# Peptides against a protein of PDB entry 4Z5W, part 23

Target 1, 305 residues: chain A of PDB entry 4Z5W
Amino acid sequence: IPDVFLELNKLWYFSAQSNLFNGEMPRSLSNSRSISLLSLRNNTLSGQIYLNCSAMTNLTSLDLASNSFSGSIPSNLPNCLRLKTINFAKIKFIAQIPESFKNFQSLTSLSFSNSSIQNISSALEILQHCQNLKTLVLTLNFQKEELPSVPSLQFKNLKVLIIASCQLRGTVPQWLSNSPSLQLLDLSWNQLSGTIPPWLGSLNSLFYLDLSNNTFIGEIPHSLTSLQSLVSKENAVEEPSPDFPFFKKKNTNAGGLQYNQPSSFPPMIDLSYNSLNGSIWPEFGDLRQLHVLNLKNNNLSGNIP

## One batch from the design tools (peptide; aimed at target 1 K90 P245)

Design b2_p14_3_s2 (made by RFdiffusion4, then SolubleMPNN; from b2_p14_3, 7 letters changed)
Fold by OpenDDE base, seed 2:
Structure b2_p14_3_s2 (fold): chain B 305 residues (1-305), chain A 14 residues (1-14)
Amino acid sequence: as target 1 above (305 residues)
Amino acid sequence: SPPPGFLTTIPPEK
């Protein structure tokens, strides 16, 4: 990418995603006062990620995902006082979340999906201080770590939590009950154990639940048949979605579904590929908004209602 | 059948 962004003093949106750009991010771009949205996703950009947050006072969205950047996570990003959305997916940091992210009050949406992030306990302890954090994607990190269940963890404004395919151990963490605005939970493809907690059915905004491919045991909590978002059409206020799309990675060569907004997800309960037992509750019929109920590959018995 | 997929912000490989 040429180092010409100093002249582009009116450039508000720069998208150069899915090109063949190589080399470093140009220094003039890292110092742009005008840019609000920056997307360089899916290139071969290299070097260390550096953003001059004191210059980049208009930066609201940063998508650097799927690049060949090296080095540390930029600890100065919290100084970008308007920065709301960060997509650092598929950047191999081999790092922990910086302690400075405790101060990241502008942050609303963060993805580190497959970014070689380590220490989930530290990551969650840091990120809980992000009062405006609504979307957190930590998929494909923390390999074989334990998902912390520390009750002091609190994500009050969290709407989307995705921590899939980490081989995480532990249980469904009780601290998620402190996230009453949670709309989407994906903890699939882990080694989570124990029972599915009944309090999960108290998350009235939860319309997408994926606990599939874990080691859960016991019965399906009857409280899932009373998920308010699946019983009635809530007038979901269209809150600003993350500036980055979501993808469902399928195990089959069938193309992944792209979801530009969390609201574009089909209302779903996926508990498949566990060791759940007992009956399918007839009261799943009360979930009039439910599009997908996936209970396959469990130890369920009795009648299909 | 293969286990269900999971969510990410990484586009599927082409």
Scores: peptide ipSAE 0.482, ipTM 0.896, DockQ to the pose 0.814
OpenDDE base, seeds 1, 3, 4, 5: peptide ipSAE 0.477, 0.477, 0.469, 0.468; ipTM 0.891, 0.891, 0.889, 0.890

Design b2_p14_3_s3 (made by RFdiffusion4, then SolubleMPNN; from b2_p14_3, 7 letters changed)
Fold by OpenDDE base, seed 2:
Structure b2_p14_3_s3 (fold): chain B 305 residues (1-305), chain A 14 residues (1-14)
Amino acid sequence: as target 1 above (305 residues)
Amino acid sequence: SPPPGFLTTIEPEK
């Protein structure tokens, strides 16, 4: 990428995703006063990520995912006072989340999917201080760590939580009950155990639940048949979605589905590939908005309602 | 059948 962004003093949006750009980010780009949205996703960019937050006063969105960047997570990003969305997926940091992220009050959406992030306890302890955090994606990190259940953890404004494919141990954390605006929960592809907690059915905005491919036992909580978002068409206020898309990584060679907005996900309960027992509740019939009920590969018995 | 997929923000390689 040429170092010409000083001349582009009116450039508000720069998208150069899915190209073959190599080398470092141009210094003029890292100092751009005009850029609000920056996407360089899916290139071969290298070097240390550095952004001059004192210069980049208009930066609201940063997508650097799927690049060959090295070194540390930029600890100065909280100084980018308008920065809302960050996608650092597939950047191999081999690091913990910086302590400075406690001060990241502008942050609304964060992804570190497959970024070699370590210490989930520290990560969640830090990120709970991000009062505006609505979307958190931590998929493919934290290898075999324990998902903390510390009751002091609070994500009051969290709408989307994705911590899939981490081989995480532990239980469904009760601190999620303090996230009443939670719309999407994906904890699939872990080693989570215990029972599925009944309080999940009290999350009135929860329309997408993926607990698949874990080690959950016991009965399906009857309270899941009362998920208000699946009973009635609440007009989910189209909140501004993250400026980065989501992808469902299927284990089939079929290309992953792209979802540009959380609202574009089909209303779903996926409890498949667990050790759940008991019956399928007939009251799942009350979930008139439910598109996908996946209960396969469990120990369920009785009649299919 | 293979286990269900999971969500990410990584664009699938073509």
Scores: peptide ipSAE 0.506, ipTM 0.906, DockQ to the pose 0.833
OpenDDE base, seeds 1, 3, 4, 5: peptide ipSAE 0.498, 0.504, 0.492, 0.491; ipTM 0.902, 0.904, 0.898, 0.901

Design b2_p14_3_s4 (made by RFdiffusion4, then SolubleMPNN; from b2_p14_3, 7 letters changed)
Fold by OpenDDE base, seed 3:
Structure b2_p14_3_s4 (fold): chain B 305 residues (1-305), chain A 14 residues (1-14)
Amino acid sequence: as target 1 above (305 residues)
Amino acid sequence: SSPPGFITTIEPEK
């Protein structure tokens, strides 16, 4: 990428995703005063990620995903006072979340999907201080760690939590009950155990629940038949979605489905590939907004309602 | 049959 961004003093949006750009990010781009949205996703960019936050006063969105950047997570990003959205997916940091992220009050959406992030306990302890954090994607990190159940963890404004395919141990954490605005939960492809907690049915905004491919036991909580967002059409206030798309990874080599916003996901309960027992509750028929109920590959018995 | 897929922010390779 040429070092010409100093002359582009009116440039507010730069999208150069899915190209063949290599080398380092231009210094003029890292010092751009005008840029608000920067996407360099899916290139071959390298070197250390450095942003001059004192210069980049308009930066609101940063997508550097699927590049060959090296080194540490930039600890100075909280100094970018307008930075809301960060996508660092598929960047191999081999690091913990920086302690400085406790001060990241502008942060609304964060993805580290497959970024070699370590220490989920430290990550969640840090990120809980991000009071404006609404979307958190931590898929494909923390391999074989334990999902912390510490009741002191609080994500009050969290709407989207995705921590899939981490081989995480533990149970569905009680601290999620402190997230009453939770709309989408994906904890699939882990080693989570115990029972599915009844308090999940109290998350009135929860329209997408994926607990598939875990080691859950016991009955399906009857409280899931009373999920308010699935009983009645809530006028979901379309809050600003993350500036990065979501992808449902298929196990087939067929391309994953793209979802540009969380509201584009079909209303779903997926409890498939567990060790759940008991009956299918007939009151699942009350979930008039439910598009997908997947209970496949469990130990369920009785009649199908 | 394999379990359903999970959500990421990584574009699938074409």
Scores: peptide ipSAE 0.546, ipTM 0.913, DockQ to the pose 0.824
OpenDDE base, seeds 1, 2, 4, 5: peptide ipSAE 0.536, 0.543, 0.534, 0.527; ipTM 0.911, 0.914, 0.908, 0.908

Design b2_p14_4 (made by RFdiffusion4)
Pose (drawn by RFdiffusion4):
Structure b2_p14_4 (pose): chain A 291 residues (1-233, 242-249, 256-305), chain P 14 residues (1-14)
Amino acid sequence: IPDVFLELNKLWYFSAQSNLFNGEMPRSLSNSRSISLLSLRNNTLSGQIYLNCSAMTNLTSLDLASNSFSGSIPSNLPNCLRLKTINFAKIKFIAQIPESFKNFQSLTSLSFSNSSIQNISSALEILQHCQNLKTLVLTLNFQKEELPSVPSLQFKNLKVLIIASCQLRGTVPQWLSNSPSLQLLDLSWNQLSGTIPPWLGSLNSLFYLDLSNNTFIGEIPHSLTSLQSLVSKPDFPFFKKGLQYNQPSSFPPMIDLSYNSLNGSIWPEFGDLRQLHVLNLKNNNLSGNIP
Amino acid sequence: PLSPSVGDNIVGGP
């Protein structure tokens, strides 16, 4: 990509995604005072990611995903004070999230999916301090690590939480109850154990719950039949493993408890869930009748 | 009009 961005001082939107571009991002792009939306995803771009946050005061959305970059996660990123969305998926950082991210107060949407992020314990202790974080994708990282149960963790405004296919040990942590506005929860394809916490049924905005492919035991909590959003009625898309979904509401309401060791019966009170589109209880130890 | 982002944010996966 040519180094001509000093000359293009009115450029607020640049999208070069899904091309064959290689090499580093030109430094002038890293210094652009006018750039707001930048999408370079799905190229062969490489090198240490450098962004001058004193210079890029209009940067609001950054998508460098699915590229050949290496090095660390830039620690100066919280200083890009208008940056609201970062898609860093499929960049092999082989690194931890910098502590400075606890100061990233403009951040509302973050994806490190399949990016070789280590130490989920430190990553979550840091990111809980980003007060405006509404969506977090940590899928395909933290391989075989433990999902921290430390009760001090609070993600207050969190709407979407996705940490799948990490083979995570541990249980569904109670501190998730500190995210009362949670809409979409995906903990699937992990090694999670224990029972399914009844408090999940207390999440009034939750419409999509994917607990599939874990080691969960015990009963289906009765509270799931009283889930409010299942009983009664921005750009950074998601892919389901790939089928594209543009926003969290693009996912039909779902309960997927499949591929666990769950026992007991199916509650008749599930009939109360009139807004439920998908119920997947396959590959469990469930017994009794079908209500 | 602006072209939307394709994005790359995996949900689930084997």

Design b2_p14_4_s1 (made by RFdiffusion4, then SolubleMPNN; from b2_p14_4, 6 letters changed)
Fold by OpenDDE base, seed 1:
Structure b2_p14_4_s1 (fold): chain B 305 residues (1-305), chain A 14 residues (1-14)
Amino acid sequence: as target 1 above (305 residues)
Amino acid sequence: TLEPFIGDNIIGGK
C-alpha cells in the first residue's frame, strides 16, 4: 500500500479488503486524521500494528483481520477515543489482552477469533470494564484453559458472546446471568461440564444458543421453553450490528455463509453432542420463532412430544 | 472461512 494518505485529507472510508497487499501499513495511514472506517481485512500485511491515536481522532472502525501482522496487541488503542469496532481475527498475536483495554470505553465490538490470545481470566477481567462492549468474539483462543466463573464479572451490555472451539473447561459461568441483553451465546466445541443452568431461560433477548459439543449433563432446563425472544416476534430488538461480518459454516466442504448482522442468524437452540438426559419438553412447541432445535447425540429418553 | 465465525465445524477452518 503506497504511503500517500497524507494527501487524502478528506478520506473518511478506506476499504482495501480481500486484495493481495503485502508489507507494512503505511505510516501516513496510521496518522490519518480523516479516516473513520479502515478495513484492510484479508491481505498479507505484515509487521507490527501501530496506530497513532492522537492523530487518528476520527477512527471509529478498524478491520485488520486475516493478515500476517506480528508483535503485540496495540496497547494504545484505547486512546483512539472514537474507536468502536475492532476486528483482529486471524492475527496471530500469541499474547494477552492489554491491561489498557480496561479504559476502552468507546469499544462496542471486539473480535480476536483465532488470534492466539492467551489467559481468558485476564481477558474477561479486563474487558468487563468496557461498559459499551456489546459484541465479543474470542473463538479459537485460550486452548484448554478454564472458563472463569467469578461472580464479580459483569458484562451488562453484552449482546453477542462467542467463545467457541477453545477446549475450555469449567461450567456455564454464573456471571452471564448479569447480561440481560444477551442475544447470542456460542460456547460450542469446548469441554464445559456440569448442568445447563436454568437462569439461561431468563435471558429474554436470547434467540441463539449454541452449547453443542461439550460435556454437559443432567436435564435440559425447562426454562429454555420460556425464552421470550423465541416465543414472540415482538422482542427482537434490532440493535446496531458490528461493522464486521460473521461467518457460519453449513457443511464441511461449503464456504462459510456470511451474515452481516447477528439478527440475521436463524433462531436456534443447539445442545447436540452432550450427555444430557431426561425428556424433551413438550413446551418447546411454544417457541414459535425457533428455526433450529438440535438435541442430537445426547442421552435423552422418553417420548418425542 | 473468514473471521469472525460462529458454529460448529470451524476447528480446522482456514
Scores: peptide ipSAE 0.067, ipTM 0.760, DockQ to the pose 0.116
OpenDDE base, seeds 2, 3, 4, 5: peptide ipSAE 0.063, 0.065, 0.098, 0.033; ipTM 0.747, 0.766, 0.758, 0.723; seeds 2, 4 fail the geometry check

Design b2_p14_4_s2 (made by RFdiffusion4, then SolubleMPNN; from b2_p14_4, 7 letters changed)
Fold by OpenDDE base, seed 4:
Structure b2_p14_4_s2 (fold): chain B 305 residues (1-305), chain A 14 residues (1-14)
Amino acid sequence: as target 1 above (305 residues)
Amino acid sequence: SLTPEIGYNIIGGK
C-alpha cells in the first residue's frame, strides 16, 4: 500500500480488504487524522501493528483480520478514544490481552478469533472493565485452558459472546447471569462439563444458544422452553452491529457462511453432541420464533413431543 | 470419531 495518505485529508472510509497487499501498513495511514473506518482484512500485510492514536482521532473501526502481522497486541489502542470496533481475527499474536485494555471505554466490539491469544482468565478480568463492550469473539484461542467461573466477573452490556473451539474446561460460568442483554452465546466445541444451568432461560434476549460439542450432562433445563426472545418477537432490539462480518463454519475446511449482523443468525438452540439425558420438553413447542432446535447425539429418551 | 460439523462462529476473514 503506497504511503500517500497524508494527501488524503478527507478520507473517511478506506477499505482495501480481500486483496493481495503485502508489506507493512504505510506510516501515513497509521497517522491519518481523517479515517474513521479502516479495513485491511484478508491481505498479507506484515510487521507490527502500530497506530498513532494521537493522530488517528477519528478512527472508529479497525479491521486488520486475516493478515500476517506479528509482534504484540498494540497496548496504546485504548488511547484511540473513538475506536469502537476491532477485528484482529486470524492475526497470530501469541500473546495475552494488554492490561491497558482495562481503560478501553470506547470499545464496543472485539474479535480475536484464531489469534493465538493466551490466558482467558486475564483476558476476561481485563475486558470486564470495558463497560461498553457488547460483542466479544474469542474463538480458537486459549487452547485447553479453564473457563473462569469467578462470580465477580461482570459484562453488563454484553450481547454477543463467542468463545468456541477452545477446548476449554470448566462449567457454564455463573458470571454470565450478570449479562441480561445477552443475545448470542456460543460456547461450542469446548470440553465444558456439568449441567446446563437453569438461569440461562432467564436471559430474555437470548435467541441463539450454541452449547454443542461439549460434555454437558443431566436434563435440558425446562427454563429454556421459556426463553422470551424465542416465544415472542417483541424483544428484537435492533442494535448497531459491529462493522465486521460473522462467519459460521460447518467444517474447518469449508468456507464459512457470512453473516453481516448477529441478528442474521437464525434463532437457535444447539445442544447437540453432549451427554444430556431425560426427555424433550413438549413446551419447546412454545418457542414460536425458534428456527433450529438441535438435540442430536445426546442420551435423550422418551417420546418426541 | 470424526469431529462432526465444526460449527464455530468466527468474526473475521475467511
Scores: peptide ipSAE 0.028, ipTM 0.686, DockQ to the pose 0.093
OpenDDE base, seeds 1, 2, 3, 5: peptide ipSAE 0.025, 0.030, 0.026, 0.027; ipTM 0.657, 0.666, 0.659, 0.674; seed 2 fails the geometry check

Design b2_p14_4_s3 (made by RFdiffusion4, then SolubleMPNN; from b2_p14_4, 6 letters changed)
Fold by OpenDDE base, seed 4:
Structure b2_p14_4_s3 (fold): chain B 305 residues (1-305), chain A 14 residues (1-14)
Amino acid sequence: as target 1 above (305 residues)
Amino acid sequence: SLEPFIGDNIIGGK
């Protein structure tokens, strides 16, 4: 990418995604005063990520995902006072979340999917201080770590939590009950155990629940038949979606479906590939907004209602 | 599993 961004003093949106750009980010781009939306996703960019937050005063969205960046997670990003959305998916940091992210009050959406992030306990302890954090994606990190259940963890404004494919141990953490605005929870493809907690049914905005491919036992909580978002069409407040797409992997080798908004996901309960027992509650028939109920590969018995 | 950005290499790869 040429180092010509000083001359582009009116450039608000720069999208160079899905090209073959290599080398480092040009210094003029890292110092752009005008850019609000920066996407360099899906290139072969390299070097250390550096942004001059004192210069980049208009930066609101940063998408650097699927690049060959190296080095540390930029600890100065909280100084980008308008930066809301960060997509660092598939950047191999091999790092912990910086302590400076405790001060990241502008942050609303963060993805580190498949970024070799380590220490989930530290990550959650840090990120709970991000009071405006609504979307958190940590898929394919923290391999074989324990999902912390510390009741002091609090994500008050969290709407989307995706921590899939981490081989995480532990249980469904009770601190998630402190996230009453949670709309989407994906903890699939872990090694989570215990019972599915009844308080999940109290999350009135929860329309997408994926607990599939874990080691959950016991009965399906009857409270899941009372998920308000799945009973009635509440006015889905069109809250600002993250400026990064979501991809649902259909099969291990097939291209994922792109979803631009979490709200575009079909309302779903996926409890498949666990060790759940008991019956299917007939009251699942009350979930008139439910599109997908996946209970396959469990130990369920009785009649299908 | 929802993986944001798995598709970056799959959908964008012509």
Scores: peptide ipSAE 0.042, ipTM 0.744, DockQ to the pose 0.110
OpenDDE base, seeds 1, 2, 3, 5: peptide ipSAE 0.151, 0.042, 0.038, 0.030; ipTM 0.782, 0.741, 0.744, 0.717; seeds 1, 2 fail the geometry check

Design b2_p14_4_s4 (made by RFdiffusion4, then SolubleMPNN; from b2_p14_4, 5 letters changed)
Fold by OpenDDE base, seed 1:
Structure b2_p14_4_s4 (fold): chain B 305 residues (1-305), chain A 14 residues (1-14)
Amino acid sequence: as target 1 above (305 residues)
Amino acid sequence: SLTPSIGDNIIGGS
């Protein structure tokens, strides 16, 4: 990318995603006073990520996902006082979340999906201080760590939490009950154990629940049949989506489907590939907005309602 | 055409 951004003093939106750009980010770009939205996703950019937050006073969205950046997570990002959305998916940091992120009050959406992030306990302890954090994606990190269940953890404004494919140990953490605005929870493809907690059914905005491919035992909590977002249409809270897309694979051989908004996901309960027992509750029939109920590969018995 | 890199913000299991 050429080092010409000093002359582009009116440039508000720069998207150069899905190209063949290599090398480092140009210094003039890292010092741009005008840029609000920056996307360089899906290139071969390398080196250390550096942004001059004192200069980049208009920066609101940063997408650097799927690049060859290395080194530390830039600890100065909280100094970008308007920065709301960060997509750092598939950047191999091999790092912990910086302590400075405790002060990241502008942050609303964060993805470190498949970024070799370490220490989930520290990450969650830090990120709980982000008062405006609504979307958190931590898939394919923290390999074989324990999901902390510390009741003091609080994500009051959290709407989307995705921590899939980490081989995490532990149980569904009680601190999630302190997130009453949660709309999407994906904890699939871990080693989570215990029972599915009944308080999940009290999350009135929860329309997408994936707990598949874990080691959960016991009965399906009856409270899941009363998820208000799945009973009635009126409770579908439309909220601003993150400025980064999500991907869901349909088939092993098919390209991933891109979803630009979490609200566009089909309403789903996936509890497949666990060790759940007992019956399928007939009251699942009350979930008129539910598109997908996946209970396969469990130890369920009785009648299918 | 460069398709988006598979693996950004994957929902569900790998």
Scores: peptide ipSAE 0.224, ipTM 0.788, DockQ to the pose 0.328
OpenDDE base, seeds 2, 3, 4, 5: peptide ipSAE 0.074, 0.045, 0.071, 0.101; ipTM 0.787, 0.792, 0.761, 0.753; seeds 2, 3 fail the geometry check

Design b2_p14_5 (made by RFdiffusion4)
Pose (drawn by RFdiffusion4):
Structure b2_p14_5 (pose): chain A 291 residues (1-233, 242-249, 256-305), chain P 14 residues (1-14)
Amino acid sequence: IPDVFLELNKLWYFSAQSNLFNGEMPRSLSNSRSISLLSLRNNTLSGQIYLNCSAMTNLTSLDLASNSFSGSIPSNLPNCLRLKTINFAKIKFIAQIPESFKNFQSLTSLSFSNSSIQNISSALEILQHCQNLKTLVLTLNFQKEELPSVPSLQFKNLKVLIIASCQLRGTVPQWLSNSPSLQLLDLSWNQLSGTIPPWLGSLNSLFYLDLSNNTFIGEIPHSLTSLQSLVSKPDFPFFKKGLQYNQPSSFPPMIDLSYNSLNGSIWPEFGDLRQLHVLNLKNNNLSGNIP
Amino acid sequence: SPSLPPDTIPHNFV
């Protein structure tokens, strides 16, 4: 990509995604005062990611995903004070999230999916301090690590939480109850154990729950039949393993408890869930009748 | 503001 971005001082929107571009991002792009939306994803771009945050005061959305970059996660990123969305997926950082990210108060959406992020314990202790974070994708990282149960963790405005296919040990942590506005929860494809917490039924905005492919035991909590959003009625897309979904509401309401060791019966009170589109209880130890 | 086109290469996995 040519180094001509000093000359293009009115450019607020640049999208070069899904091309064959290689090499580093030109430094002038890293210094662009006018750039707001930048999408370079799905190229062969490489090198240490450098962004001058004193210079890029208009940067609001950054998508460098699926590229050949290496090095660390830039620690100066919280200083890009208008930056609201980062798609860093499929960049092999082989690194931890910098502590400075606890100061990233403009951040509302973040994806490190399949990016070789280590130490979910430190990553979550840091990111809980980003007060405006509404969506977090940590899928395909933290391999075989433990999902921290430390009760001090609070993600208050969190709407979308996805940490799948990480083979995570531990249980569904209770601190998730500190995310009362949670819409979409995906903990699927992990090694999670224990029982399914009844407090999940207390999440009034939750419409999508994927607990599939875990080691969960015990009963289906009765509270799931009283889930409010299941009983009654921005750009950074998601892919389901790939089928594209543009926003969280693009996912039809779902309960997927499949591929676990769950026992007991199916509650008749599930009939109260009139807004439920998908109920997947396959590959469990469930017994009794079908209500 | 213009919207970005759909992607054929998946990323940002659910």

Design b2_p14_5_s1 (made by RFdiffusion4, then SolubleMPNN; from b2_p14_5, 5 letters changed)
Fold by OpenDDE base, seed 3:
Order: sequence, then structure tokens, then C-alpha cells
Structure b2_p14_5_s1 (fold): chain B 305 residues (1-305), chain A 14 residues (1-14)
Amino acid sequence: as target 1 above (305 residues)
Amino acid sequence: LPKLPPSSIPTNFV
């Protein structure tokens, strides 16, 4: 990428994703006063990520995902006072989340999906201080760690939590009950155990629940048949979605389905590939907004209602 | 190995 961004003093949006750009980010780009949205996703950019937050006063969205960047997570990003959305997916940091992210009050959406992030306890302890955090994606990190159940953890404004494919141990954490605005929960493909907690049915905005491919036991909580978002059409105010898309892989060899917004996910309960027992509740028929109920590969018995 | 989940990964699967 040429070092010409100093001349582009009116450039508000730079979108150069899915090209063949290599080398480092231009210094003029890292010092741009005009840029609000920067997307360099899916290139071969390298070196250390450095942004001059004192210069980049308009930066609101940063997508550097699927590049060959190296080194540490930039600890100065909280100094970018307007920065809301960060996509660092598929950047191999081999790092913990910086302690400076406790001060990241502008942060609304964060993805570290498949970024070799370590220490989930430290990550959640830091990120809980981000009071405006609505979307958190931590899929394919924290391999074989324990999902912390510390009751002091609090994500008040969390709407989307995706921590899939981490081989995480532990239980569904009680601290998630402190997230009443939660709309999408994906904890699939972990080693989570215990029972599915009844308080999940109290998350009135929860329209997408994926707990598939874990080691859950016991009955399906009857409270899941009363999820308000699935009983009635909530007039969900379309809050601004993260500037990064979500992807759902159906098969190992298939391209993932792209979801540009959390609202584009089909209303779903997936409890498949667990050790759940008991009956299918007939009151699942009350979930008139439900598109997908997946209970396959469990120990369920009785009649199909 | 069971087929990779429909885990939501906000990354282009190229």
C-alpha cells in the first residue's frame, strides 16, 4: 500500500479488504486524521500493528483481520477515543489481552476469533471494564482453559457472546445472568459440563442459543420454552451492528454462511451433541419465532410433541 | 472427528 494518505485529508472510509496487499501498513495511514473506517481484512500485511491514536482522532472502526501481522496486541488502542469496532480475527498474536483495555470505554465490538489469545480469566476480567462492550467474539482461543464462573464478572451491555471451539472446561457461568440484553450466545464445541441452567430462560432478548457439542447432562430447562424473544416478535430496535461480519460453517469443506448483522441469524436453540435426558417439552410449540430446534444426539426419551 | 461446528467466526473463510 503506498504511503500517500497524508494527501488524502478528506478520506473517511478506506476499504481494501480481500486483495493481495503485502508489507507493512503505511505510516501516513497510521497517522491519518480523517479516516473513520479502516478495513484491510484478508490481505498479506505484516509487521507490528501500530496506530498513532493521538493523530487518528476520527478512527471508529478497525478491521485488520486475516493478515500476517506479528507482535503484541497494540496496548495504546484505548487512546483512540472514538474507536468502537475492532476485528483482529486470524491475527496470530500468541498473547494475553493488554491490561490497558480496562480503560477502553469507546469499545462496542471486539473480535479476536482464531488469534492465539491466551488466559481467558484475564481476558474476561479486563474486558468487563469495557462498559459499552456489546459484541465479544473469542472463538478458537484459550485452548483447554477453564471458562471462569467468577460471580463478580459483569458484562451489563453484552448482546453477542461467541466463545466457540476453545475446548473450554467448566459450566455455563452464572455471571452471564448479569447480561439481560444478551441476544446471541454461542458456547458450542467446548468441554462444558453440568446442567443447562434455568436462568438462561430469563434472558428475554436471547433468540440464538448454541450449546451444541459439549458434555451437558440432565434435562432441558423448561424455562427455555418461555424465552420471550422466541414467543413474540420483539420490536428489537436494530442497534448498530458490528462492522465485521459473522460466519457460520455448516461443513468442513463448505464456505461459511456470512451474517452481516446478529439479526440475520435464524432464531435457534441448538443443544445437539450433549448427554441431555428427559422429554422434549410440548411447550416448545409456544416458541412461534423459533426457526431451528436442534436436539439431535442426546439421551432424550418419550414422545415427540 | 465430528464435522466442524456452525460456530460463528467473524472471519472470511476463504
Scores: peptide ipSAE 0.068, ipTM 0.772, DockQ to the pose 0.125
OpenDDE base, seeds 1, 2, 4, 5: peptide ipSAE 0.047, 0.040, 0.043, 0.037; ipTM 0.779, 0.755, 0.763, 0.757

Design b2_p14_5_s2 (made by RFdiffusion4, then SolubleMPNN; from b2_p14_5, 4 letters changed)
Fold by OpenDDE base, seed 4:
Structure b2_p14_5_s2 (fold): chain B 305 residues (1-305), chain A 14 residues (1-14)
Amino acid sequence: as target 1 above (305 residues)
Amino acid sequence: LPKLPPSTIPTNFV
């Protein structure tokens, strides 16, 4: 990428995603006063990620995902006072989330999916201070760590939480009950154990629940049949989605499905590949908005209602 | 081959 962004003093949107750009991010780009949205995802960019937050006063969205960047997570990003959306997926940091992110009040959407992030306890302890955080994606990190259940953790404005494929141990954490605006929860492909907690059914905005491929036991909580977002349409507030798409891959050899917004996910309960027992509640018939009920590969018994 | 677990990733499936 040429170092010409100083001359582009009116450049608001720069999208150069899915190209073959290599080398470092140009210094003029890291100092752009005009750029609001920067997307360089899916290139071969390298070096340290550096942004001059004192210069980049208009930066609202940053997508650097799927590049060959190295080194530390930029600890100065909280100084980018308008920066809302960060996609650092597939960047191999081998790092913890910087403590400076406690001060990241502009942050609304964060992805570190498959970024070799370590220490989920520290990550969640830091990120809970991001009061405007609505979307958090931490898939393919924290391998074999324990999902903290510390009741003091509070994500009050969290709408999307995706921590899939981490081989996480522990239980469904009680601190998620402090996230009443949660719309999408994906904790699939972990080693989570215990029972599915009844308070999940009290998350009135929860339309997508993926707890598949865990070690959950006991009955399906009857409270899941009363998920208000799946009973009625009335509460589907289209809130601002992150400036990065979501991708769900069903199979190794299949192309991933792209979801441009959380609302593009089908209303779903996936509890498949657990050790759940008991019956299927007939009151699942009340979930008139439910598109996908996946209960396969459990120990369920009785009649199918 | 072990099927890679389904994953939700906000990035291009490369």
Scores: peptide ipSAE 0.065, ipTM 0.744, DockQ to the pose 0.115
OpenDDE base, seeds 1, 2, 3, 5: peptide ipSAE 0.043, 0.044, 0.055, 0.032; ipTM 0.724, 0.727, 0.737, 0.729; seed 1 fails the geometry check

